Peptides against a protein of PDB entry 5D63. Designs and how they scored, part 3

Target 1, 292 residues: chain A of PDB entry 5D63
Amino acid sequence: SLRRGIYHIENAGVPSAIDLKDGSSSDGTPIVGWQFTPDTINWHQLWLAEPIPNVADTFTLCNLFSGTYMDLYNGSSEAGTAVNGWQGTAFTTNPHQLWTIKKSSDGTSYKIQNYGSKTFVDLVNGDSSDGAKIAGWTGTWDEGNPHQKWYFNRMSVSSAEAQAAIARNPHIHGTYRGYILDGEYLVLPNATFTQIWKDSGLPGSKWREQIYDCDDFAIAMKAAVGKWGADSWKANGFAIFCGVMLGVNKAGDAAHAYNFTLTKDHADIVFFEPQNGGYLNDIGYDSYMAFY

## One batch from the design tools (peptide; made by RFdiffusion4, then SolubleMPNN)

Design b1_p8_2_s3 (from b1_p8_2, 6 letters changed)
Fold by OpenDDE base, seed 4:
Structure b1_p8_2_s3 (fold): chain B 292 residues (1-292), chain A 8 residues (1-8)
Amino acid sequence: as target 1 above (292 residues)
Amino acid sequence: MDTTFKPA
């Protein structure tokens, strides 16, 4: 079954993603097909899938940018019914905003069925143009029509997944203690992570003994990412991944504070030095403490 | 580097 998380949802037939037009929070904003750039943030095209308790394979889909929810207009079962953004809540009982999401017959893509109407989210005519209509359309779970098949590319990790990635890293001290601050984390592309770093003012900050040294840089980066998240996204129920570590060198006579994020495949961590904006697979320290 | 940190 589909896990709770943030997804980029891409059509199985053409290079088009499910996009909330202009990222608008207005009720009735069209959800459309739109081009995307791999390995980028794709602002209006990220959806938080929240599973509904005690309703098998059924979710709400919240647009991260607008904080509004995928909504089948009037819950109509007519083919061609508009799919729009609309205000809602994660655990709504409104069947216009409840979506049963299960694997398609190809075993890799998903189909998205409205809980009430039993129609499917359809990229009308497989149109790959920006602004192409996405609508409810009749169908069945076993049909192979790519207009109704969607890849769910996971853009977030759970706290457990982040914990597992840390545990796989060779630069962890035997006394390591990790502290989890949130439950689900959007993982940023490095380019976005770097831009946040630049905008924070840290590139112009000077190291000063104790008064503004490694821990201050690392915590300032964490704070900058948190602020960026709050300012950028209207949806709730997730955080932006940015960790802080304290580490000790192999000799045990030097310590450092630094940041870390996750690799593109979410399987590993990469270290980030907030004093210079560098990414490293080995920062020269083994972490004995992290919070993220 | 911060020499005020202590190894765990």
Scores: peptide ipSAE 0.031, ipTM 0.745, DockQ to the pose 0.280
Fold by OpenDDE base, seed 5:
Order: structure tokens, then C-alpha cells, then sequence
Structure b1_p8_2_s3 (fold): chain B 292 residues (1-292), chain A 8 residues (1-8)
């Protein structure tokens, strides 16, 4: 079953993703097929899937950028019915915004069925053009039509997954204690993480004994990421991954505060030095405390 | 006993 999380949803037949046009929050904004860049933040193409309690395999899909929800216009079962962004809530009872998402017959992709109409999200004619129509269309779960098959590429991790990634890292002190601040985290590409760092002013910040040293840099980075998240996305119910660690060196005579994020595959952490913007697999310290 | 953090 599909887990709660943030997904980039890509057509199984052509290199198009489900895109909310212009990221607009206006009711009735078209959801369309659009090209994407792998391993980047695709702003208008990220969707938070929120599972509906006690309704098997059924979700709302909130556009991360706009904060609006995937909506089948008038809940119509007619083939060609528009799929749009529309205001809503994560746990709505509006069947226009409820989507049953299950594996397709190929075992890798998913189909997205409107709960009410029982029609499927369809990239009309498999059109790979930017702005191609996405509509509700008749279909069945077992059909092989790639117009109705979608890869759900997970762009986030749960707190448990993050915890597991940390636990696997060899640079964790035996006294380590982690503090989880949120439940689901959008994991940023390094390029985006770095850009936030640059925009924070930290590259121009001067290290000063105690008054602005490693802990200040690390906390400032986390604050910058938090603010970036709040300023960038209108959806709620997730955070942006950026951790702070306190570590001690092998000799036990020095300590450091630094950041960390997750690798592309979400399986490991990578350390980030906010004093110089570097990514390191070994920062020279073993973490005894983290919060993220 | 907690170890004092001596930051770099």
C-alpha cells in the first residue's frame, strides 16, 4: 500500500509528471502533464498523499506548492472530465477529492481512481507535451494502458526512516540521543539545500568565539531551512529535512555542531558544514545528539 | 554526568 508522503508522480508511458499549472491556488486550476527534471525540486509537481482513515487505499492529494487538492470536476464519471486543483482539506469527505491509489497490473506503477466516479486519472492520449490534458477517464485496475499508470516517486521520509538512516551511520556516538521534531520530511536535493544556505547569509558570516560559532551556524542553517519551507510551500503536515548534530571527536577533546541531510536514496545521512557549505561523509566527529 | 560541549 502507498505510504503517506510527498510524491513526484510521473506517467508510466511518457516523461511527464502531474503538474498543477503555474502552481496556482485558484479553484479550477488545471492539472496537466508537464516535463520535469530528475533529481531536482519540481515545484508544481509535488503532491502530499494523505491516507484516509478506515478507507482502504484512499488518499487526498495536496499540491505541495499551492496547498490545493486534486479534484475531479463535479465528480463526473464522464470520460474527459477535468482534473483540477481545488481548495480542500486533508481528511475531506468530498468524493471529488478522494483518490484510491493502488498498484497497476505491472506491479510497479500505480493507478489513481476517483473514489466517487470510479474513473481513473488519465494523461489524455499519452500526450507528452507541456500542458497536456489530465482527465478522469474510464478504465479498470487490470488494464495495461500507460495513460493511466503512474510512478509514485517518494520525495519525503518519515521520522522513522530518518531515524533509521541515522542509526546506520558509522559516525554516531554510543551516547547518541536523537530528538524527532516532525513526522514527515521533504528531502531536498543538495543544490536546493545549498541555495538555502547561500540565501541565509551564512556564507558571509564570520566565525566569532562563542558569540557566533559552530552552534550558531548550525542552528541558523536549520532556521533558514524552516523559513524556506514556510515561505515556499502552502501545504501543511510536513517539514523540510535539516538536522542539527552535536558531535565529539575521537580524541574526546573537541566538540562541534553541524548539520546533516539525507542522501538521494534516503538510506543514509550526509553531513553538512554550515561554516563553508561543504558536504562530507565524515565530518570528523561522532554525534551524541541530534534534532531534526 | 553530562559532558560540556566545547564547540569549534
Amino acid sequence: as target 1 above (292 residues)
Amino acid sequence: MDTTFKPA
Scores: peptide ipSAE 0.038, ipTM 0.725, DockQ to the pose 0.166
Fold by OpenDDE base, seed 2:
Structure b1_p8_2_s3 (fold): chain B 292 residues (1-292), chain A 8 residues (1-8)
Amino acid sequence: as target 1 above (292 residues)
Amino acid sequence: MDTTFKPA
């Protein structure tokens, strides 16, 4: 079963992703096929999948940027019916906005079926051009038509997954205590993480004894990421991943405060030094406390 | 030098 999370949804046949045109929050905004750049944010192409309780394999899909929901126009079962962004709620009962998402016959891609009409999200004619029509179309779960098969590239982690990644890291002190602040986290590419760091002013901040030292830098970075998240996305129910750690060195005679994020595969953490913008696999300290 | 302390 598909997990709750943020997904980049890519066609199985051509290099096109499900895109909310111009990221507009207006009702009836077309959802279209659009090119994407791997390992980037792809602003208008991120979707929060919220599972519906007691309805097997069924979700709402909220556009992260606009805060609107994937909607089959009039819930029509006619082939070629428009799929648009429309205002909604995560746990709506409106069948126009309920999508059953299950594995296709190839076992890797998914098909997206409207709960009411039983038609499937279709990249019409497999058109790879920007702005290509995405529509509801007749189909079956076992068909191999790539126009209706989609890869769900997960861009987020649950708090449990983040906790597991930390637990696997060798630079954790025996007295470690972690504090989880949110339930689901968008994981940023390092380039985006670094850009937030640059925009925060931290590269020009002066280290000063006690008054602005390692803890201030680390907390300022987390605050900058939080603000970036709030200012960038209209959807709710997720946070942006940026952790703070306190660590002690092996000798036990020095302590440090620093940040951390997750690797691309979400399986490991990487340390981030907010005083210089460096990423490290070993920062020279073992963490005894984290919040994220 | 870093001045973060481990709680007592």
Scores: peptide ipSAE 0.037, ipTM 0.751, DockQ to the pose 0.413
Fold by OpenDDE base, seed 3:
Structure b1_p8_2_s3 (fold): chain B 292 residues (1-292), chain A 8 residues (1-8)
Amino acid sequence: as target 1 above (292 residues)
Amino acid sequence: MDTTFKPA
């Protein structure tokens, strides 16, 4: 079963992603095919999939940017019916906004079937052009038509996955205690993480003994990421990944506060030094406390 | 752990 999470949804046939036009929150905003850039945010192309309790393989799809939901216009079963953004809720009973998502016949891609109409999300004619129509279209689960097959590239981690990534890292102290603040986390590319760091003013901040030292830098970075998240996205039910750690060196005679994020594959953590913007696999400390 | 011995 598809896990709850934030996904970049890419067509299996052509290099196009499911895009909410202009990221608009207006009801009826077209959802279209659009080009994307790997390892970037792709602002209008991120979707939070929320599983519906007690309805197998069925989800709402909330656009992260607009906070609106994927909606089959009038729930019509007619081929060519528009798929749009529309106001909604994560656990709606409106079949226009309920999508059954299961593996296609190829075992890698998914098909997205409207719960009510039983039609499928279709990149019309497999058109790779920016703004290409995405519509409900007749189909079957076993068809191989790439117009209706989609890769779900997971852009987030659960708190449990983050916890597991930390646990695998060799730079964790035996006394480590972790505190989980949220349930699902969008994992940023390093370039975006760095840009937030730059925009926070931390590169120009002066280290001052006790009054503005390592803990202040680390907390300021986490606060900056949190604010960036709140200012950037209208959807709820997720956070932006940015951790704070307290660590002690191997000799036990020095301590430090720093940040961390996740690697691209989400399997490991990488340390971030907010005093200089550096990413390190080994920051020289073993963490005894984290919150994220 | 005490953070008294913080580095830069």
Scores: peptide ipSAE 0.045, ipTM 0.760, DockQ to the pose 0.222

Design b1_p8_2_s4 (from b1_p8_2, 6 letters changed)
Fold by OpenDDE base, seed 3:
Structure b1_p8_2_s4 (fold): chain B 292 residues (1-292), chain A 8 residues (1-8)
Amino acid sequence: as target 1 above (292 residues)
Amino acid sequence: MSTDFAPP
């Protein structure tokens, strides 16, 4: 079954993703097919899937950027019915905004069925052009039409997954204590993480003994990421991944504060030095504390 | 233990 999380949703037939036009929060904003760039944020193309309690395989889909929800216009079962962004809530009872999402017959892609109409989200004619129509269309779960098959590429991790990634890292001290601050985290590409670092002013910040040293840099980076998240996205119920660690060196005679994020595959952590913007697999310290 | 008194 599909897990709660943030997804980039890509057509199985052509290189097109489900895009909310201009990221607009207006009711009735078209959802369209649009090209995407791998390993980037793809701002208008991220969707938070929230599972509906006690309704098997059924979700709302909230656009991360606009904070609006995928909505089948008037819940109509007619082929060609518009799919739009519309105001809503994560646990709505409105069948126009409830989507049953299950594996297709190929075992890799998903189909997205409207709960009420039983029609499927369809990239009309498999059109790969920017702005191509996405609509509700008649279909079945077992048919092989790629117009109605979608890859759900997960762009977030749960707190449990983050905890597991930390736990398997070799640079964790035996006394390690981790503190989880949120439930679901958007994992940023390094390029975006670095840009936030640059925009924070940290590259121009001067190290000063105790008054502005390693802990200040690490906390400033986390604060910058948090503020970036708040300013960039209208959806709620997730955070942006950026951890703070305290570590001790191998000799046990020095400590350091630093940041960390997750690797592209979300399986491992990578350390980030906020004093110079470097990414390291080994920062020279073993973490005895983290919060994220 | 001491904090790190120099950038890495």
Scores: peptide ipSAE 0.033, ipTM 0.748, DockQ to the pose 0.199
Fold by OpenDDE base, seed 5:
Structure b1_p8_2_s4 (fold): chain B 292 residues (1-292), chain A 8 residues (1-8)
Amino acid sequence: as target 1 above (292 residues)
Amino acid sequence: MSTDFAPP
């Protein structure tokens, strides 16, 4: 079963992702197929899947950028019915915005069925061109038609998954205490994380004893990421992953404050030094406290 | 660099 999370949704047949055209929040904005770049943010192509309580395998799909929801126009069961962005809520009862998402017959991809119409999200004619029509179309769960099969690439982690990744890291002090601030986290590519760091002004900031030292750099980075999240996305119910750690060296005679994020596969953490923008597998300290 | 942090 599909977990709550943020997904990049890619067609199983062609290198096309489900894209909200221009990221527009206007009702009726077309959802289209569009090219994507692996391991990038893909701004208009991220969808928060929110599971509906007590309705098996059924979700709303909120576009992260626009804050609008995937909507089958008039809930029509006619083949070729437009799929658009439309205002909504995460736990709506509107069947136009309810999607049953289950594994396809190939066991890897998913099919996306409208709850009301029972039609499937279809990349019409398997068109790989930018702006290709995505529509509701007749189908069955067992069909092998790649026009209706989608890979759900998870772009976020739950707080539990983040906690598990931290716990696996060898640079965690025996006295470690972690404090979880949110429930679901968009994990940024390092390039995006670095860009936020650059835009924050931290590269030009000077270390000053006590008044602007390691803790200030680490907190400033987290604040920058938080602001970036708020300014970049209209959807709610998630955060941007950026942790702060306090660590002590092996000798126990020095401490440091730094950041961390998750690796691409979300299985591990990587340390980030906000004073120089470096990513390290070993920052020279064992964390005794983190919040993220 | 200097810090006044201490482990718990």
Scores: peptide ipSAE 0.031, ipTM 0.741, DockQ to the pose 0.354
Fold by OpenDDE base, seed 1:
Structure b1_p8_2_s4 (fold): chain B 292 residues (1-292), chain A 8 residues (1-8)
Amino acid sequence: as target 1 above (292 residues)
Amino acid sequence: MSTDFAPP
């Protein structure tokens, strides 16, 4: 079953993603096919899938940027019915905004069925052009039409997944205590993470003994990421991944504060030094505390 | 132990 999370949703037939046109929050904004750039944020193309309690395999899909929801216009079962962004809530009972998402017959892609109409999200004619129509269309779960098959590339991790990644890392002290602050985290590409670091002013910040040292840099980075998240996205129910760690060196005579994020595959953590913007697999310390 | 980092 599909997990709660943030997804980039790509057509199985052509290199096109589900895009909310112009990222607009207006009701009735078209959802369209659009090209994407791998390993980037793809701002208008991220969707938070929220599972509906007690309704198997059924979700709302919230556009991360606009905070609006994928909506089948008037819930119509007619082939060619527009799929749009529309105001809503994560746990709505409106069947226009409820989507049953299950594996297709190929076992790798998903199909997205409107709960009410039983029609499927369709990239009309498999059109790979920017702005191509996405519509509700008749179909079945077992047919092989790539117009209705979608890859769900997960762009977030749960707190449990982050915890597991930390637990696998060899640079964790025996006294480690982690504190989880949120439930789901958008994991940023390093380029975006670095840009936030640059924009924070930290590259120009002067290290000063005690008054602005490692802990200040690490906390400032986390605060910058948090603010970036709040300023960038209108959807709720997720955070931006940026951890703070306190670590002790092997000799046990020095401690350091630093940041960390997740690797691209979400399986491991990578350390980030906010004093110089470096990414390291080994920062020279074993973490005895983290919050993220 | 104090959390401190002294760059060179």
Scores: peptide ipSAE 0.033, ipTM 0.753, DockQ to the pose 0.226
Fold by OpenDDE base, seed 4:
Structure b1_p8_2_s4 (fold): chain B 292 residues (1-292), chain A 8 residues (1-8)
Amino acid sequence: as target 1 above (292 residues)
Amino acid sequence: MSTDFAPP
């Protein structure tokens, strides 16, 4: 079953993603096919899938940017019915906004069925052009038509997954204590993470003994990421991943505060030095505390 | 042990 999380949803037939046009929060904004760039944030193309309790394989899909929900216009079962962004809530009972998502016959892609109409999200004519229509269309679960097959590329991690990634890292002290602050985290590309760092003013900040040293830099970076998240996205129910660590060196005679994020595959962590913007696999310290 | 950074 599909897990709760943030997904980039890509057509199985052509290099097109499900895009909320212009990221608009207006009711009735078209959802369209649009090109995407791998390993980037793809702003208007991220969807939070929230599972509906006690309804098997059924979700709402909230656009991260607009905070609106994928909506089948008037819940119509007619082929070609528009799929739009529309105001809603994560646990709505409105069948226009409820989507049953299960594996297709190929075992790798998914099909997205409207709960009420039983029609499927369809990239009309398999059109790869920007702005191509996405509509409800008749179909069956076992059909192989790529117009109705979608890859769900996971762009977030649960707190448990983040915890597991930390646990796999060799630079964790035996006394390590981790503190989880949120439940689901959007994992940023390094380029975006770096841009937030630049925009925070930290590159121009000066180290000063005690009054503005390593812990201040690390906490300022986390605060900057948090603010960026709040300012950038209208959806709720997730955070932006940025951790703070305290570490001790091998000799046990020095300690440091620094940041960390997850690698592209979400399997490992990478350390980030907020004093210079560097990414390191080994920062020279073993973490005895983290919060994220 | 304090959590400190000393630049070179």
Scores: peptide ipSAE 0.032, ipTM 0.747, DockQ to the pose 0.208

Design b1_p8_3_s1 (from b1_p8_3, 3 letters changed)
Fold by OpenDDE base, seed 2:
Structure b1_p8_3_s1 (fold): chain B 292 residues (1-292), chain A 8 residues (1-8)
Amino acid sequence: as target 1 above (292 residues)
Amino acid sequence: SHSLPYTP
């Protein structure tokens, strides 16, 4: 079953993603096919899937940027019915905004069925052009039509997944204690993470003994990421991944504060030095405390 | 408590 999380949703037939046009929060904003760039944010193309309790395989899909929800216009079962962004809530009972999402017959892609109409989200004619129509269309779960098959590229991790990634890392002290601050985390590409670091002013910040040293840099980076998240996205119910660690060296006679994020596959952590913007697999310290 | 000195 599909997990709660943030997804980039890509057509199985052509290189097109489900896009909320212009990221607009207006009711009735078209959802369209649009090109995307791998390993980037793709601002208008991220969707938070919230599972509905006690309704198997059924979700709302909130556009991360606009905070509006995927909506089948009038809940119509007619082929060609528009799919739009519309105001809503994560746990709505409105069947126009409830989507049953299950594996297709190929076992890799998903199909997206409207709960009420039983029609499927369809990239009309498999059109790969920017702005191509996405509509509700008749179909079945077992047919292989690529217009109705979608890859769900997960862009977030749960707190449990983050915890597991940390636990697998060899640079964790035996006395390690982690403090989980949120439940679901958007994981940024390194390029975006670095850009936030640059925009924070940290590259120009002067190290000063005790008054502005390693702990100040690490906390400032986390604060910058938090602010970036709040300023960038209208959806709620997730955070942006950026951890802070305190570590001790192997000799036990020196300590350091630093950041960390997750690798692309979300299986491992990578350390980030906010004093120079470097990514490291080994920062020279074993973490005894983290919060993220 | 730990001292948190500059570390490049």
Scores: peptide ipSAE 0.108, ipTM 0.785, DockQ to the pose 0.169
Fold by OpenDDE base, seed 3:
Structure b1_p8_3_s1 (fold): chain B 292 residues (1-292), chain A 8 residues (1-8)
Amino acid sequence: as target 1 above (292 residues)
Amino acid sequence: SHSLPYTP
């Protein structure tokens, strides 16, 4: 089954993603096909899939940017029915906003079926143009039509996945205690993470003994990422990944506070030094405490 | 206990 998470949803036939036009929160905003750039944030093209309790393989899809939901207009089963953004809630009973998402016949891509109409999300004519129509269309689960097949590229991690990534890292102290603050985390590209760091003013901040030292830098970075998340996205139910660690060196005679994020494949962590903006696989300390 | 944290 598809896990709860944030997805970039890409057509299986052409290099086009499911895009909420202009990221608008207005009811009836068109959802369209649009080009994307791999390993970037793709602002209007991120969707939080929330599984519906007791309804197998069925989700709401919330646009991260607008906070609105994928909606089949009037729940119509007519081929060509518009798919739009519309106000809603994560656990709605409105069948216009309920989507059954299961593997296609190829075993890799997914099909997205409206729960009520039983029609499928379709990139009309497989059009790769920006602004191409996405509509409900007649189909079956076993058809191989790439207009109705979508790759779900996961852009987030659960707290459990983050915990597992930390546990695999060799720079974790035997006394380590981790404190999980949220349930699901959008993982940022390093370029975005660095830009948040730059915009925070930390590059121009002066290290001062105790009054503004390593812990202040690390907490300021986490606060900056939190604020960036709140200011950038209208959807709820997720956080932006940015951890804080306290670590001890191998000799046990020095300690440091620093940040960390996840690698692109979400399997490992990478350390971030907020005093200089550097990414390191080894920061010279073993973490005895983290919160994220 | 751990030592007071300082930047290297």
Scores: peptide ipSAE 0.127, ipTM 0.804, DockQ to the pose 0.171
Fold by OpenDDE base, seed 1:
Structure b1_p8_3_s1 (fold): chain B 292 residues (1-292), chain A 8 residues (1-8)
Amino acid sequence: as target 1 above (292 residues)
Amino acid sequence: SHSLPYTP
């Protein structure tokens, strides 16, 4: 089953992603096919899939940027019915906004079926051009038509997955205690993480003994990421991943505060030094405490 | 817990 999370949804046939046009929050905003840049944030093309309790394989899809939901216009079963952004809620009972998402016959891609109409999300004519129509269209689960097959590339991790990644890291102290602050985390590309760091003013901040040293830098980075998240996305129910760690060196005679994020594959953590913007696999400390 | 000097 598809896990709760944030996804970049890409057509299986052509290099096109499901895009909310202009990221607009207006009801009836077209959802269209659009080109994307790999390993970037792709602002209008991120979707939070929220599973509906007690309804198998069924989700709402909230556009991260606009905070609106994927909506089949009037719930019509007619081929060519528009799929739009529309106001909604994560656990709506409106069948226009409920989507059954299961593996296609190829075992790698998914099909997205409207719960009410039983039609499928279709990239009309497999058009790879920017602004190509996405519509509800007749189909079956076993058809091989790539117009209705989508790769769900997960862009987030659960708190449990983050916890597991930390537990696998060799630079964790035996006395480690972790404190989880949220349930689901958008994992940023390093380029975006670095840009937030730059925009925070931290690159120009002066280290000063105790009054503004490692802990201040680490907390300032986390605060900057938190504010960036709040300012950038209208959807709720997720956070932006940015951890804070306290660590002790191998000699046991010095401590440090620093940040960390997740690697691209979400399997490991990478340490981030907010005093210089560096990413390190080994920061020279073993963490005895983290919050994220 | 740890009570150690924090490095630059």
Scores: peptide ipSAE 0.149, ipTM 0.804, DockQ to the pose 0.184
Fold by OpenDDE base, seed 5:
Parts: C-alpha cells; sequence; structure tokens
Structure b1_p8_3_s1 (fold): chain B 292 residues (1-292), chain A 8 residues (1-8)
C-alpha cells in the first residue's frame, strides 16, 4: 500500500513528471507532463498523497506548491478528459479528486485510477515534451501501457522513519532523547538546504562567546528552514526536515549545538554545521537530545 | 548531567 507522503511522480515510459503548470492555484490549471532534474526540488511536481480513511488504496493528491488538488474535470469517464488542479480538501468526498493508487502489473510502478470514473491518469501518447497532456483514459489494472504507469518517488519521511534513521546513527549518546515536532517531513536536497543557509545570512554571522554561538547558529538555521517552508509552499500537513541536536564530546568536557538532515535515501542522518555550512558524518559529538 | 558549556 502507498504510504502517506510527498511524492515526485514520474512516468514509467518517458522522463516526464506530473507537473502543475506554472504552479498556479487557479481552478482548472492544467496538469501536464514536464521534464525534471533528479535530486532537486522540482517545485511544481511534488504531491502530497493523503489516504482516505476507510476507502482502500484511495488518496487525494495535493500539489505542494499551489495547495490545490488533482482533479478529473467533471469526473467524466470520457477518454481525454482533462486532469487539472482545483481547490479542495485533503479528505474530500468529491470523486473528481479521489484517486485509487495501486501497483501496476510490473510490481514497481503505480497506476492512478479516478475513484468515480474508473479511468486512469494517462500521459497522452507518451509525449515526453514539456506541457504534454495528462488526461483520464480508459484502461485496466493489468494493462502494460506505460502511458498509465507512474513511479512514486517518496520525497518525505514520517516522524517514525526519521526517528529510526537517528537511532541507527553511531553518534547518538546513550542518554539520547528525541522530541518529534511534526508528522511528515519533506527532505531537502543538500543544495537546497545549503541555499537556505546562505540566504539566512548565517555565512556572514560572527561567532561571539555565549551571545551568538553554536546554539544560536543551530536555532537560526532551523528557523530559516521553517520560514522557507512557510513562504514556499501553499499545502499544509507537512514540515521541512531540519533538526537541532545537542551533543557532548567524547571527553565529556564540551557540548555543542548543531543541525542535521537526512541522507538522500532517507536511511541515515548527516550532521550540518551551521557555522560553516559543512556536512559531516562525524561532527565530534554524541547527541543526547534532538528536536525536529 | 549535561550542564556543559555550549561554546564552540
Amino acid sequence: as target 1 above (292 residues)
Amino acid sequence: SHSLPYTP
């Protein structure tokens, strides 16, 4: 079963992703195929899949950027019916915005079926061009047509998954206590994380004993990421991953505050030093406390 | 106890 989360949805046949055109929040904005760059944000191509309670394998798909939802125009079962962004809610009963998402016959990709019409999200003619039409189209679950098969690349982690990644790290103190602040986290590419760091002004900030030292840098970075999230995305129900840790060195005579994020595969954490923008597998401290 | 200085 597909988990709740943020996904980049890529066609199984051609290098095209499901894109909300121009990231517009207007009702009726076309959802189209568009090229993407791996390991980048792909702003208009991120979708929050919210599972519908008591309806098996059925979701709403909220565009992260616009805050609007994938919508089959008039719920029509006619082949070629437009799929658009439209205002909605995560737990709507509107069948135009309800999508049953299950594995295709190949066991790797998914098919996206409109709950009401029973038609499938289709990259029309497998067109790989930017702006290619995405429409509802007749099909079956077992059909091998790659126009209707989609890879769901998960771009977020649950709080439990983040907790598990932290627990696996060798630089966690035996007295460690983590405090989870949110339920689902968009995990940023390092390039984006670094850019937020740069834009925060921290690279030009002067270390000053106690008045602006490690804890101030670490909290400033987390605040910058939080603000970036709020300013960048219109969807709700998720946070941007950026942790703060307090750690003690091996000698037990010094403490440090620092940040951390998740690796690309979401299996591990990597430490981030907000005083210099460095990513480290070992920051020289063992964490006894984190919040994220 | 973690009443150490956070100076680095």
Scores: peptide ipSAE 0.126, ipTM 0.776, DockQ to the pose 0.171; fails the geometry check

